# Peptides against a protein of PDB entry 7MKK: the designs that were tried, part 21

Target 1, 71 residues: chain A of PDB entry 7MKK
Amino acid sequence: SMKEKVKAKLVEIRKFVPFIRRVRIDFQDTLSKVQGHRLDALVNLLDREDVSMSSLNKIEVIIDKLRTRFN

## One batch from the design tools (peptide; aimed at target 1 K65)

Design b2_p21_7_s1 (made by RFdiffusion4, then SolubleMPNN; from b2_p21_7, 10 letters changed)
Fold by OpenDDE base, seed 3:
Structure b2_p21_7_s1 (fold): chain B 71 residues (1-71), chain A 21 residues (1-21)
Amino acid sequence: as target 1 above (71 residues)
Amino acid sequence: DEEELKELQKLLDELMEEEKK
């Protein structure tokens, strides 16, 4: 079901939460306040259980971009 | 690099807007 797919995707995306937190801290001096706030909000969003598949797909793209830029 | 950051910001903004709906 779509619900089970969402749950599985959320579990996989949550594996990157430590990475996002690390980017937020290690590159704090190069991030604007707005960028920092957005990364914090992204981490907080991933703590939720009601994240949509659409949102998870967008988050995946965001993580890929972060990985490209920040290793 | 600046363009990539702008794209990231755009994606984050789109995400946050979606979650407000």
Scores: peptide ipSAE 0.247, ipTM 0.755, DockQ to the pose 0.937
OpenDDE base, seeds 1, 2, 4, 5: peptide ipSAE 0.190, 0.154, 0.149, 0.218; ipTM 0.709, 0.696, 0.692, 0.721

Design b2_p21_7_s2 (made by RFdiffusion4, then SolubleMPNN; from b2_p21_7, 7 letters changed)
Fold by OpenDDE base, seed 5:
Structure b2_p21_7_s2 (fold): chain B 71 residues (1-71), chain A 21 residues (1-21)
Amino acid sequence: as target 1 above (71 residues)
Amino acid sequence: DKEEEEELLELLDELLEEEEE
């Protein structure tokens, strides 16, 4: 079902939470307060269970951009 | 809410574009 696909995608995206946290810490001194807050908010968003497939697809693109830039 | 989530995702995307200049 679509609900099962969303849950499976959320599980896969959550594998990148340690990476996002690492970026937030390793670059804390170069990130603005706003940038750091937005990364914290991204991690918090991934703790939710009601994230849409549209949002998860956007988050995947964001993570890919982070990976290209920071690792 | 959903509106705050979409705003966050837009702001995160913009944040990642501003460092390509």
Scores: peptide ipSAE 0.268, ipTM 0.745, DockQ to the pose 0.123
OpenDDE base, seeds 1, 2, 3, 4: peptide ipSAE 0.267, 0.265, 0.267, 0.262; ipTM 0.746, 0.745, 0.746, 0.744; seed 1 fails the geometry check

Design b2_p21_7_s3 (made by RFdiffusion4, then SolubleMPNN; from b2_p21_7, 9 letters changed)
Fold by OpenDDE base, seed 2:
Formats: C-alpha cells, sequence, structure tokens
Structure b2_p21_7_s3 (fold): chain B 71 residues (1-71), chain A 21 residues (1-21)
C-alpha cells in the first residue's frame, strides 16, 4: 500500500538523522542562524510519523546536498 | 560553495512551505 511505502521510505530517511544532527553541531559556527533553524526543523519533521511521500522525496534530495557539502 | 548553500536553503524553504499546507 501507499502507507507501507511511506513507512519504508521514512525508515530509510531516518538513518540520516544522526548525520543531520552532526552537521548542525559540527558546523554550527559556519551555518547562519537561519540555516541552523532549518536543520533543526528538518530533524523535528523526521521525528513525525505523518510525513508525506512528496516531503520524503524532497528530504532525500536535501540529504544528498548535505552529504555533498558537509561529508 | 556559497551557491550550493543557497540551493540547499531553497530546498529547505520549499520543504517547510509544503509541510505548512
Amino acid sequence: as target 1 above (71 residues)
Amino acid sequence: DEEELKELQKLLDELMEEEEK
């Protein structure tokens, strides 16, 4: 079902939460206040269970951008 | 790269706007 697909995608995306948290902390002096706030909001969003597939696909692109820049 | 950071910020803003709908 679509619900099962969303749940599976969310499990995969959540594997990157520790990475996002590390970016937020390790690069705190490099990030602007706005950038830091956006990363905090992204982590908080991934703690929810009602994230849409559209949002999860966008988050995947964001994580790829973070990996390119900070890893 | 500054341009890459601007692109990332844009994507984050688009995501936050989508979740507010």
Scores: peptide ipSAE 0.276, ipTM 0.771, DockQ to the pose 0.908
OpenDDE base, seeds 1, 3, 4, 5: peptide ipSAE 0.269, 0.273, 0.271, 0.269; ipTM 0.766, 0.769, 0.768, 0.766

Design b2_p21_7_s4 (made by RFdiffusion4, then SolubleMPNN; from b2_p21_7, 9 letters changed)
Fold by OpenDDE base, seed 1:
Structure b2_p21_7_s4 (fold): chain B 71 residues (1-71), chain A 21 residues (1-21)
Amino acid sequence: as target 1 above (71 residues)
Amino acid sequence: DEEELKELQELLDELMEEEKK
């Protein structure tokens, strides 16, 4: 079901939360305040249980961009 | 959430552009 797909996708994306937190801290002096705030917001968003598949797909693209830039 | 994700994507695009300079 779509519900089960969403749950599975959320589990996979949450594996990158430690990476996002690390980027936020390691590059705190390089990031603007707003960029840092948006990374914090991304982590907080991934703590929610009501994120849609559409949002999760967008988040995955965002994480891929973060990995390209900071990993 | 959609607007926040757009703003985050835009900021990341900016970071990628600055890295290319």
Scores: peptide ipSAE 0.161, ipTM 0.695, DockQ to the pose 0.059
OpenDDE base, seeds 2, 3, 4, 5: peptide ipSAE 0.134, 0.160, 0.159, 0.159; ipTM 0.681, 0.689, 0.693, 0.693; seed 4 fails the geometry check

Design b2_p21_8 (made by RFdiffusion4)
Pose (drawn by RFdiffusion4):
Structure b2_p21_8 (pose): chain A 71 residues (1-71), chain P 21 residues (1-21)
Amino acid sequence: as target 1 above (71 residues)
Amino acid sequence: EEEEEEEELEEELEELEEEEE
């Protein structure tokens, strides 16, 4: 049943791509280069679909951890 | 405390990149 379980989560989670893109731009002045890079690669990854469930769970937390460090 | 949160975030992002490689 997991097969789809992914698609669903990726759909809901993709609503944060603009949020993340904003965080990266507004605070390019606050964060490191390696933070800028990993934040980009995060966007690039959320744009694919060969995305593991194990990684989406890591990404939900990583988003909860930016909805509160910024914003 | 803010620096620790940033380090933790970096570690998690690095782990994510390693997994996706």

Design b2_p21_8_s1 (made by RFdiffusion4, then SolubleMPNN; from b2_p21_8, 11 letters changed)
Fold by OpenDDE base, seed 3:
Structure b2_p21_8_s1 (fold): chain B 71 residues (1-71), chain A 21 residues (1-21)
Amino acid sequence: as target 1 above (71 residues)
Amino acid sequence: SSKKEMEELLKLLEELLKEES
């Protein structure tokens, strides 16, 4: 079911939360306040249980971009 | 450029957060 797929996707995406938190802290001095806030919001969003598949797919793209930029 | 990449990332984040609001 779609519900099961969403849950599975969320579990996989959440594996990157520590990475996002690390980026936020390690590059805090080079990030603008807006950029930092958006990363915080991203982490907070992933703590929710009602994230849609559409949102999770977008988050995956965002994480990929973070990984390419911040290793 | 790195600047352009960050701008694109921010754009995606804004779109995402808008959808979740």
Scores: peptide ipSAE 0.230, ipTM 0.786, DockQ to the pose 0.809
OpenDDE base, seeds 1, 2, 4, 5: peptide ipSAE 0.223, 0.226, 0.221, 0.227; ipTM 0.781, 0.782, 0.778, 0.783

Design b2_p21_8_s2 (made by RFdiffusion4, then SolubleMPNN; from b2_p21_8, 9 letters changed)
Fold by OpenDDE base, seed 5:
Structure b2_p21_8_s2 (fold): chain B 71 residues (1-71), chain A 21 residues (1-21)
Amino acid sequence: as target 1 above (71 residues)
Amino acid sequence: SEKEELEELLKLLDELLEEES
């Protein structure tokens, strides 16, 4: 089911939460409060259980781009 | 620069957050 697919995708994406937090901290001095809050919001979004597959696919693209640019 | 690269990615994040709001 789509619900089970969403749960599986969420498990895989959550593996990158520590990486997102590292990016947030590494660039904290160069980011505005709003920019920092955006990264915090991304982490908080991944704590939710009601995220759509469409949103999860977009998050995956964002994380892949972060990994490419920031190791 | 790394800051510019991050800002580009944060634009994508802004679009995502608008969809979830």
Scores: peptide ipSAE 0.189, ipTM 0.739, DockQ to the pose 0.625
OpenDDE base, seeds 1, 2, 3, 4: peptide ipSAE 0.184, 0.146, 0.183, 0.187; ipTM 0.736, 0.696, 0.742, 0.739

Design b2_p21_8_s3 (made by RFdiffusion4, then SolubleMPNN; from b2_p21_8, 9 letters changed)
Fold by OpenDDE base, seed 3:
Structure b2_p21_8_s3 (fold): chain B 71 residues (1-71), chain A 21 residues (1-21)
Amino acid sequence: as target 1 above (71 residues)
Amino acid sequence: SEKEEMEELLKLLDELLEEEK
């Protein structure tokens, strides 16, 4: 079901939460407050259980961009 | 450019956060 697919994808994306947190801290001095806040919000969003598939797809793109930029 | 990439990232984040409101 779609619900099961969403849950499975959320589990996979959550594996990158430690990475996002590391980016937030390691580059804190080069990130603006608003940029840092947005990363914090992204992490907080991934703590939720009601994230839509469309949102998860967007998050995946964001994580890929973060990995390219801050890897 | 890196500036453009960061702006795109921020745009995506804003769109995402707006969608979840």
Scores: peptide ipSAE 0.240, ipTM 0.773, DockQ to the pose 0.878
OpenDDE base, seeds 1, 2, 4, 5: peptide ipSAE 0.237, 0.238, 0.239, 0.190; ipTM 0.771, 0.771, 0.772, 0.724

Design b2_p21_8_s4 (made by RFdiffusion4, then SolubleMPNN; from b2_p21_8, 10 letters changed)
Fold by OpenDDE base, seed 3:
Structure b2_p21_8_s4 (fold): chain B 71 residues (1-71), chain A 21 residues (1-21)
Amino acid sequence: as target 1 above (71 residues)
Amino acid sequence: SSEKEMEELLKLLDELLEEES
């Protein structure tokens, strides 16, 4: 079911929360306030249980781009 | 470019946050 797929996707995406937090902290001095806020919001979003598949797919793209840029 | 990639990332973040608002 779509619900099961969403749950599975969320579990996989959440594995990258520590990475996102690390990026936020390690580059805090070089990020603008708005950039930092966006990363904080991303982490907070992943604490929710009602994230849609559409949003999770977008988050996956975002994480891939973060990994490319920040190792 | 690195700058262009960052701009694209920020755009995606904004779109995401808009969708969840």
Scores: peptide ipSAE 0.274, ipTM 0.797, DockQ to the pose 0.866
OpenDDE base, seeds 1, 2, 4, 5: peptide ipSAE 0.262, 0.269, 0.265, 0.268; ipTM 0.790, 0.794, 0.791, 0.792

## One batch from the design tools (peptide; aimed at target 1 L39 A41 K65 R69)

Design b2_p22_1 (made by RFdiffusion4)
Pose (drawn by RFdiffusion4):
Structure b2_p22_1 (pose): chain A 71 residues (1-71), chain P 22 residues (1-22)
Amino acid sequence: as target 1 above (71 residues)
Amino acid sequence: EEEEEEEELDEELEELMEEEEE
């Protein structure tokens, strides 16, 4: 059943791509280069669909950890 | 506290990138 379980999560979780993109731009002045890079690769990844469930769970937490470090 | 949060975030992002390299 997991096959789809992914698609669903990726759909919901893609609503944060603009939020991340905003974080990366507004605070390019606050964060490191390696933080800028990993934040981009995060966007690039959320744009694919060969994305593991094990990685989406890591990404939900990474997002909860930016909804509160910023914003 | 902010430095700890930053370190934790960096670690998690690094783990995610490592997984995506695999």

Design b2_p22_1_s1 (made by RFdiffusion4, then SolubleMPNN; from b2_p22_1, 9 letters changed)
Fold by OpenDDE base, seed 5:
Structure b2_p22_1_s1 (fold): chain B 71 residues (1-71), chain A 22 residues (1-22)
Amino acid sequence: as target 1 above (71 residues)
Amino acid sequence: DEKEEMEELLKLLDELMEEEKK
């Protein structure tokens, strides 16, 4: 079902939460205030259970961009 | 370039936050 797919996608995306937190902290001195705030908000969003598939797909793109830039 | 990439990232994050408000 779509519900099961969303749950599975969320589990996979959450594996990158530690990475996002590391980016936020390790590069805090090079990130702007707004960039830091946005990363914090992203981590907080991934703590929720009601994130849509559309949002999860956007988050995946964001994570891919972060990985390219920050290793 | 890196500046453009960061602006795109911020845009995506902003779009995400607006989507979650709906």
Scores: peptide ipSAE 0.226, ipTM 0.758, DockQ to the pose 0.821
OpenDDE base, seeds 1, 2, 3, 4: peptide ipSAE 0.223, 0.220, 0.170, 0.220; ipTM 0.755, 0.753, 0.701, 0.754

Design b2_p22_1_s2 (made by RFdiffusion4, then SolubleMPNN; from b2_p22_1, 8 letters changed)
Fold by OpenDDE base, seed 5:
Structure b2_p22_1_s2 (fold): chain B 71 residues (1-71), chain A 22 residues (1-22)
Amino acid sequence: as target 1 above (71 residues)
Amino acid sequence: EEEKEMEELEKLLEELLEEEKK
């Protein structure tokens, strides 16, 4: 079902939460205040269980770009 | 609220794309 697909996608994306948290801390002095805030918001959003598939697809692209820049 | 947070995350993506382009 679509609900099962959303849950599976969320599980996969949550694997990157530790990475996002490390980027936020390790690059705190390099990131702008607004970028730091957006990374905090990203982590907080991924703690939710009701994130839509459209949002998860966008978040996956964001994480890909974070990985490109920050390893 | 997901919609408001996603608007800010879209701006984050835009900044990351601009940085990748440099």
Scores: peptide ipSAE 0.634, ipTM 0.893, DockQ to the pose 0.110
OpenDDE base, seeds 1, 2, 3, 4: peptide ipSAE 0.632, 0.633, 0.633, 0.632; ipTM 0.893, 0.893, 0.893, 0.892

Design b2_p22_1_s3 (made by RFdiffusion4, then SolubleMPNN; from b2_p22_1, 10 letters changed)
Fold by OpenDDE base, seed 1:
Structure b2_p22_1_s3 (fold): chain B 71 residues (1-71), chain A 22 residues (1-22)
Amino acid sequence: as target 1 above (71 residues)
Amino acid sequence: DEEKEMKELEELLQELLEEEQK
């Protein structure tokens, strides 16, 4: 079901939450206040259980770009 | 609001892409 697919994707994306938290802290001096706030919002969004499949697909792309830029 | 949050995250993605391309 779509609900099961969303849950599975959310579990996989949550594996990158520690990385996102590290980027937010380790690069705090090179990020703007707005960029820092958006990274905090990304972590908070991944704590939710009602995120859409569309949003999760976009988040995967964002995390890929974060990994390229910061790791 | 999830739609607003996703718009802000898309803006972050664009900014990071521009910085990577400099």
Scores: peptide ipSAE 0.375, ipTM 0.784, DockQ to the pose 0.084
OpenDDE base, seeds 2, 3, 4, 5: peptide ipSAE 0.371, 0.373, 0.372, 0.375; ipTM 0.783, 0.784, 0.783, 0.784

Design b2_p22_1_s4 (made by RFdiffusion4, then SolubleMPNN; from b2_p22_1, 8 letters changed)
Fold by OpenDDE base, seed 5:
Structure b2_p22_1_s4 (fold): chain B 71 residues (1-71), chain A 22 residues (1-22)
Amino acid sequence: as target 1 above (71 residues)
Amino acid sequence: SDEEELKELEELLEELLKEEEE
């Protein structure tokens, strides 16, 4: 079901939360306030369980870009 | 460029956050 797929995708994406947190901290001096805030917001968003598949797919792209840039 | 990549990230985050707030 779509519900099961969303749950599975969320589990996989959440594996990158520690990485996102590390980026936020390790590059705090490089990031602007707004960039830092947006990364915090991204982490907070991933704590939710009602995120749509569309949003999760967008988040996955964002994480891929973070990985390319920072690790 | 790094600047372009960060701008794209910001744009994506902004769009995503707006969608989740609606």
Scores: peptide ipSAE 0.071, ipTM 0.632, DockQ to the pose 0.770
OpenDDE base, seeds 1, 2, 3, 4: peptide ipSAE 0.067, 0.070, 0.067, 0.069; ipTM 0.616, 0.634, 0.610, 0.633

Design b2_p22_2 (made by RFdiffusion4)
Pose (drawn by RFdiffusion4):
Structure b2_p22_2 (pose): chain A 71 residues (1-71), chain P 22 residues (1-22)
Amino acid sequence: as target 1 above (71 residues)
Amino acid sequence: EEEEEEVDEMLDELEEELDELE
């Protein structure tokens, strides 16, 4: 059943790509280079579909961790 | 699989960087 379980989470999880992109731009002045990079690679990854469930769970947390460190 | 491992390491490093962020 997991097969799909992914697609669903990636759909809902893609609504934050604009949010992340904003965080990267508005605060390029606040964050390191290696933070800028990993935030881009995060966007690039959320744009693919060979994405592991184990990685989406990691990405939900990461997001909860930037809905509250910023914003 | 190698690409998934590299993605997992990168996501762990990003999580640690965000925990350290002021």

Design b2_p22_2_s1 (made by RFdiffusion4, then SolubleMPNN; from b2_p22_2, 10 letters changed)
Fold by OpenDDE base, seed 5:
Structure b2_p22_2_s1 (fold): chain B 71 residues (1-71), chain A 22 residues (1-22)
Amino acid sequence: as target 1 above (71 residues)
Amino acid sequence: SKREKEEEELLDELLELLDSLE
């Protein structure tokens, strides 16, 4: 079901939370306050259970961009 | 919902900010 797919996607995306946290800390001096705040908010968002598939797909794109730029 | 809209706006803004770094 779609609900099961969302849950599975969320589990996979959450595997990158430690990476996002590391980016936020290690590159704090190169990030603007706004960028840092948005990364914090992203981590907080991933603590929720009711994230839509649309949002999860966008988050995946964000993670790919972060991986490209920040290892 | 209002929450969902705010989350989408957050993600869109973050995408824009990351794109601006490139």
Scores: peptide ipSAE 0.510, ipTM 0.872, DockQ to the pose 0.770
OpenDDE base, seeds 1, 2, 3, 4: peptide ipSAE 0.506, 0.507, 0.505, 0.505; ipTM 0.872, 0.870, 0.872, 0.872

Design b2_p22_2_s2 (made by RFdiffusion4, then SolubleMPNN; from b2_p22_2, 9 letters changed)
Fold by OpenDDE base, seed 1:
Structure b2_p22_2_s2 (fold): chain B 71 residues (1-71), chain A 22 residues (1-22)
Amino acid sequence: as target 1 above (71 residues)
Amino acid sequence: SEEEKKVNELLDELLKLLDELK
């Protein structure tokens, strides 16, 4: 079901939460205040279980961009 | 839903902000 697919993708994306947290802290002086706050919001969002597949797909793109920029 | 819209707005904003870091 779509519900199962969403939860499976959420599990995979959550594997990158520690990376996002590290980026937020290690590059805090490089990030603007708003950028930092948005990353915090992203991490908080990933604690939820009611995110849509479309949102998860966007989050995946965001993580890929972070990985490219911050290793 | 309104909640979904708020989430998408957050994500879209974050995408723009990350493009500024490139």
Scores: peptide ipSAE 0.481, ipTM 0.868, DockQ to the pose 0.817
OpenDDE base, seeds 2, 3, 4, 5: peptide ipSAE 0.480, 0.481, 0.479, 0.480; ipTM 0.867, 0.867, 0.866, 0.866

Design b2_p22_2_s3 (made by RFdiffusion4, then SolubleMPNN; from b2_p22_2, 9 letters changed)
Fold by OpenDDE base, seed 2:
Structure b2_p22_2_s3 (fold): chain B 71 residues (1-71), chain A 22 residues (1-22)
Amino acid sequence: as target 1 above (71 residues)
Amino acid sequence: SEKEKEEEELLDELLELLDSLE
């Protein structure tokens, strides 16, 4: 079901939460305050259980960009 | 929903900010 697919994708994306946190801290001095705040918000969003598939797809793109830019 | 729109706006903003670093 769609619900099961969303939950499965959320589980996979959550595996990158430690990476996002590391980016936030390791590059804190190179990130603007707003960029840091948005990364914090992203982590907080991933703590939720009701994230949409649309949002999860965008988060995957964001993670890919973070991996490209920050290792 | 309105909540979903707000979440997507946050993510869109993040994408824009990250693109500005490239």
Scores: peptide ipSAE 0.427, ipTM 0.845, DockQ to the pose 0.759
OpenDDE base, seeds 1, 3, 4, 5: peptide ipSAE 0.421, 0.421, 0.426, 0.425; ipTM 0.842, 0.841, 0.843, 0.841

Design b2_p22_2_s4 (made by RFdiffusion4, then SolubleMPNN; from b2_p22_2, 9 letters changed)
Fold by OpenDDE base, seed 1:
Structure b2_p22_2_s4 (fold): chain B 71 residues (1-71), chain A 22 residues (1-22)
Amino acid sequence: as target 1 above (71 residues)
Amino acid sequence: SEEEERVKRELDELLKLLDELK
């Protein structure tokens, strides 16, 4: 079911939360306050249970961009 | 939902800011 797919994808995406937190801290002096806040917000979004598949797909793109730039 | 739309807008803004970091 779509519900199970969403749950599974959320579990996979959450594996990148430590990476996002590391980017936030390691580049804190380089990031603007707004950029830092956006990263914090991204982590908070991933703590939610009511995230749609559409949002999860978008979050995956964001993580890919972070990995390209910072990993 | 309105909440889902707000979340999507935040993600779009984050994507824009991340593109500026490249």
Scores: peptide ipSAE 0.131, ipTM 0.679, DockQ to the pose 0.838
OpenDDE base, seeds 2, 3, 4, 5: peptide ipSAE 0.127, 0.127, 0.127, 0.122; ipTM 0.677, 0.673, 0.674, 0.668

Design b2_p22_3 (made by RFdiffusion4)
Pose (drawn by RFdiffusion4):
Structure b2_p22_3 (pose): chain A 71 residues (1-71), chain P 22 residues (1-22)
Amino acid sequence: as target 1 above (71 residues)
Amino acid sequence: EEEEEEIDEMLDELEEDLDELP
């Protein structure tokens, strides 16, 4: 059943790509280079679909961790 | 599989980087 279980989570979680992109730009002045890079690779990854469930769970947390360290 | 491991490692490093933010 997991096959699909992914697609669903990727759909919901892709609503944060604009939010991440905003965080990266508004605060390029606040964050390191290696933070800028990993935030880009995060966007690039959320744009694919060979995405593991085990990484989407890591991405939901990662995101909860930037809905509150910024915003 | 190698690419998935690299992605997991990068996401773990990103989580550590975010925990270092004020």

Design b2_p22_3_s1 (made by RFdiffusion4, then SolubleMPNN; from b2_p22_3, 9 letters changed)
Fold by OpenDDE base, seed 4:
Structure b2_p22_3_s1 (fold): chain B 71 residues (1-71), chain A 22 residues (1-22)
Amino acid sequence: as target 1 above (71 residues)
Amino acid sequence: SEEEKRVNEMLDELLELIDSLP
């Protein structure tokens, strides 16, 4: 089901939470307050169980962009 | 929903901000 697919995708995306936290901390001094806040919000979002497939797809793009810049 | 709308708005803003990261 779609619900099961969402949960499976969320599990995979959550594997990148440590990476996102690392970006947030390692570049804290160079990030703007807004940028830092948005990264924190992203991490908090990934703690939720009610994220849509559409949102998860956007998050994958965000992670890919971060990886391009920082990994 | 309004909640999903707010989430997606935040994510869209993040997408724009990533390009401005150091």
Scores: peptide ipSAE 0.618, ipTM 0.909, DockQ to the pose 0.846
OpenDDE base, seeds 1, 2, 3, 5: peptide ipSAE 0.614, 0.616, 0.617, 0.617; ipTM 0.909, 0.909, 0.909, 0.909

Design b2_p22_3_s2 (made by RFdiffusion4, then SolubleMPNN; from b2_p22_3, 9 letters changed)
Fold by OpenDDE base, seed 4:
Structure b2_p22_3_s2 (fold): chain B 71 residues (1-71), chain A 22 residues (1-22)
Amino acid sequence: as target 1 above (71 residues)
Amino acid sequence: SEEEKKENELLDELLELLDSLP
């Protein structure tokens, strides 16, 4: 079901939470206060169980951008 | 829903901010 697919994707996306936290800390001086706050909010969002597939797809794009710049 | 709208606003803003990084 779609619900099961969302949960499976969320599990995969959550594997990148440590990476996002690392970016937030290691590049704190490079990031603006707003950028840092938004990264914190992204991590908090991934703690939720009711994230939509649409949102998860956007988060994948965000992670790809982070990886390109910071990994 | 309003919750999903706010979630998407957050993600869209973050995408824009990341594109502005040096």
Scores: peptide ipSAE 0.408, ipTM 0.842, DockQ to the pose 0.873
OpenDDE base, seeds 1, 2, 3, 5: peptide ipSAE 0.407, 0.404, 0.406, 0.406; ipTM 0.843, 0.842, 0.840, 0.840

Design b2_p22_3_s3 (made by RFdiffusion4, then SolubleMPNN; from b2_p22_3, 9 letters changed)
Fold by OpenDDE base, seed 5:
Structure b2_p22_3_s3 (fold): chain B 71 residues (1-71), chain A 22 residues (1-22)
Amino acid sequence: as target 1 above (71 residues)
Amino acid sequence: SEEEKREEELLDELLELLDSLP
């Protein structure tokens, strides 16, 4: 079901939470206050169980952009 | 829902901010 697909995708996306946290800390002085706040909010969002497929797809794009820029 | 809308707005803003990075 779509619900099962969403949950499976969320599990896979959550594997990148440590990476996102690391970016937030390692580049804290480089990021603007608003950028840092948005990254914090992203991590907090991934703690939720009711994230939509649309949001998860956008988060994948965000993670790809982060990986490109911050390794 | 309004909650989903707020989440999408957060993500859109983050995407815009990341696109502004050199």
Scores: peptide ipSAE 0.414, ipTM 0.841, DockQ to the pose 0.868
OpenDDE base, seeds 1, 2, 3, 4: peptide ipSAE 0.411, 0.411, 0.413, 0.411; ipTM 0.843, 0.843, 0.841, 0.841; seeds 1, 2, 4 fail the geometry check

Design b2_p22_3_s4 (made by RFdiffusion4, then SolubleMPNN; from b2_p22_3, 9 letters changed)
Fold by OpenDDE base, seed 5:
Structure b2_p22_3_s4 (fold): chain B 71 residues (1-71), chain A 22 residues (1-22)
Amino acid sequence: as target 1 above (71 residues)
Amino acid sequence: SKEEEEVEKLLDELLELLDSLP
């Protein structure tokens, strides 16, 4: 079901939470205050279970962009 | 829902900010 697919994708995306936290801290001087705040909000969002598949797909793109820029 | 809309706005804004990184 779509519900099960969402749960599975959320589990996979949550594996990158430590990476997102590392980017937030290690590159704090490069990031603007707003960018840092948005990354914090992203991490907090991933604590929720009611995130849509559409949102999870966007989060995956965000993670890929972070990986490209911050290794 | 309004909640979903706010989440999408957050994500879209973050995408835009990342694209603007030097």
Scores: peptide ipSAE 0.505, ipTM 0.873, DockQ to the pose 0.811
OpenDDE base, seeds 1, 2, 3, 4: peptide ipSAE 0.503, 0.504, 0.502, 0.505; ipTM 0.873, 0.873, 0.872, 0.872

Design b2_p22_4 (made by RFdiffusion4)
Pose (drawn by RFdiffusion4):
Structure b2_p22_4 (pose): chain A 71 residues (1-71), chain P 22 residues (1-22)
Amino acid sequence: as target 1 above (71 residues)
Amino acid sequence: EDVFDEELNELFDELFEEVEEN
């Protein structure tokens, strides 16, 4: 059943791509280069679909951890 | 500046290791 279980979470979880993108730009002045890079690779990844469930769970938390470090 | 803490950095490292594996 997991097959799909992914697609669903990726759909919901892609609504944050603009949010991340905003965080990256507004605070390019606040964050390191390696934080800029990993935030981009995060966007690039959320743009694919060969994405593991084990990575999406890691991405939900990384998001919860930016909805509160910023914003 | 390093805005991220150790736990958030670790999560990113783990995420991109999994991406390399795939």

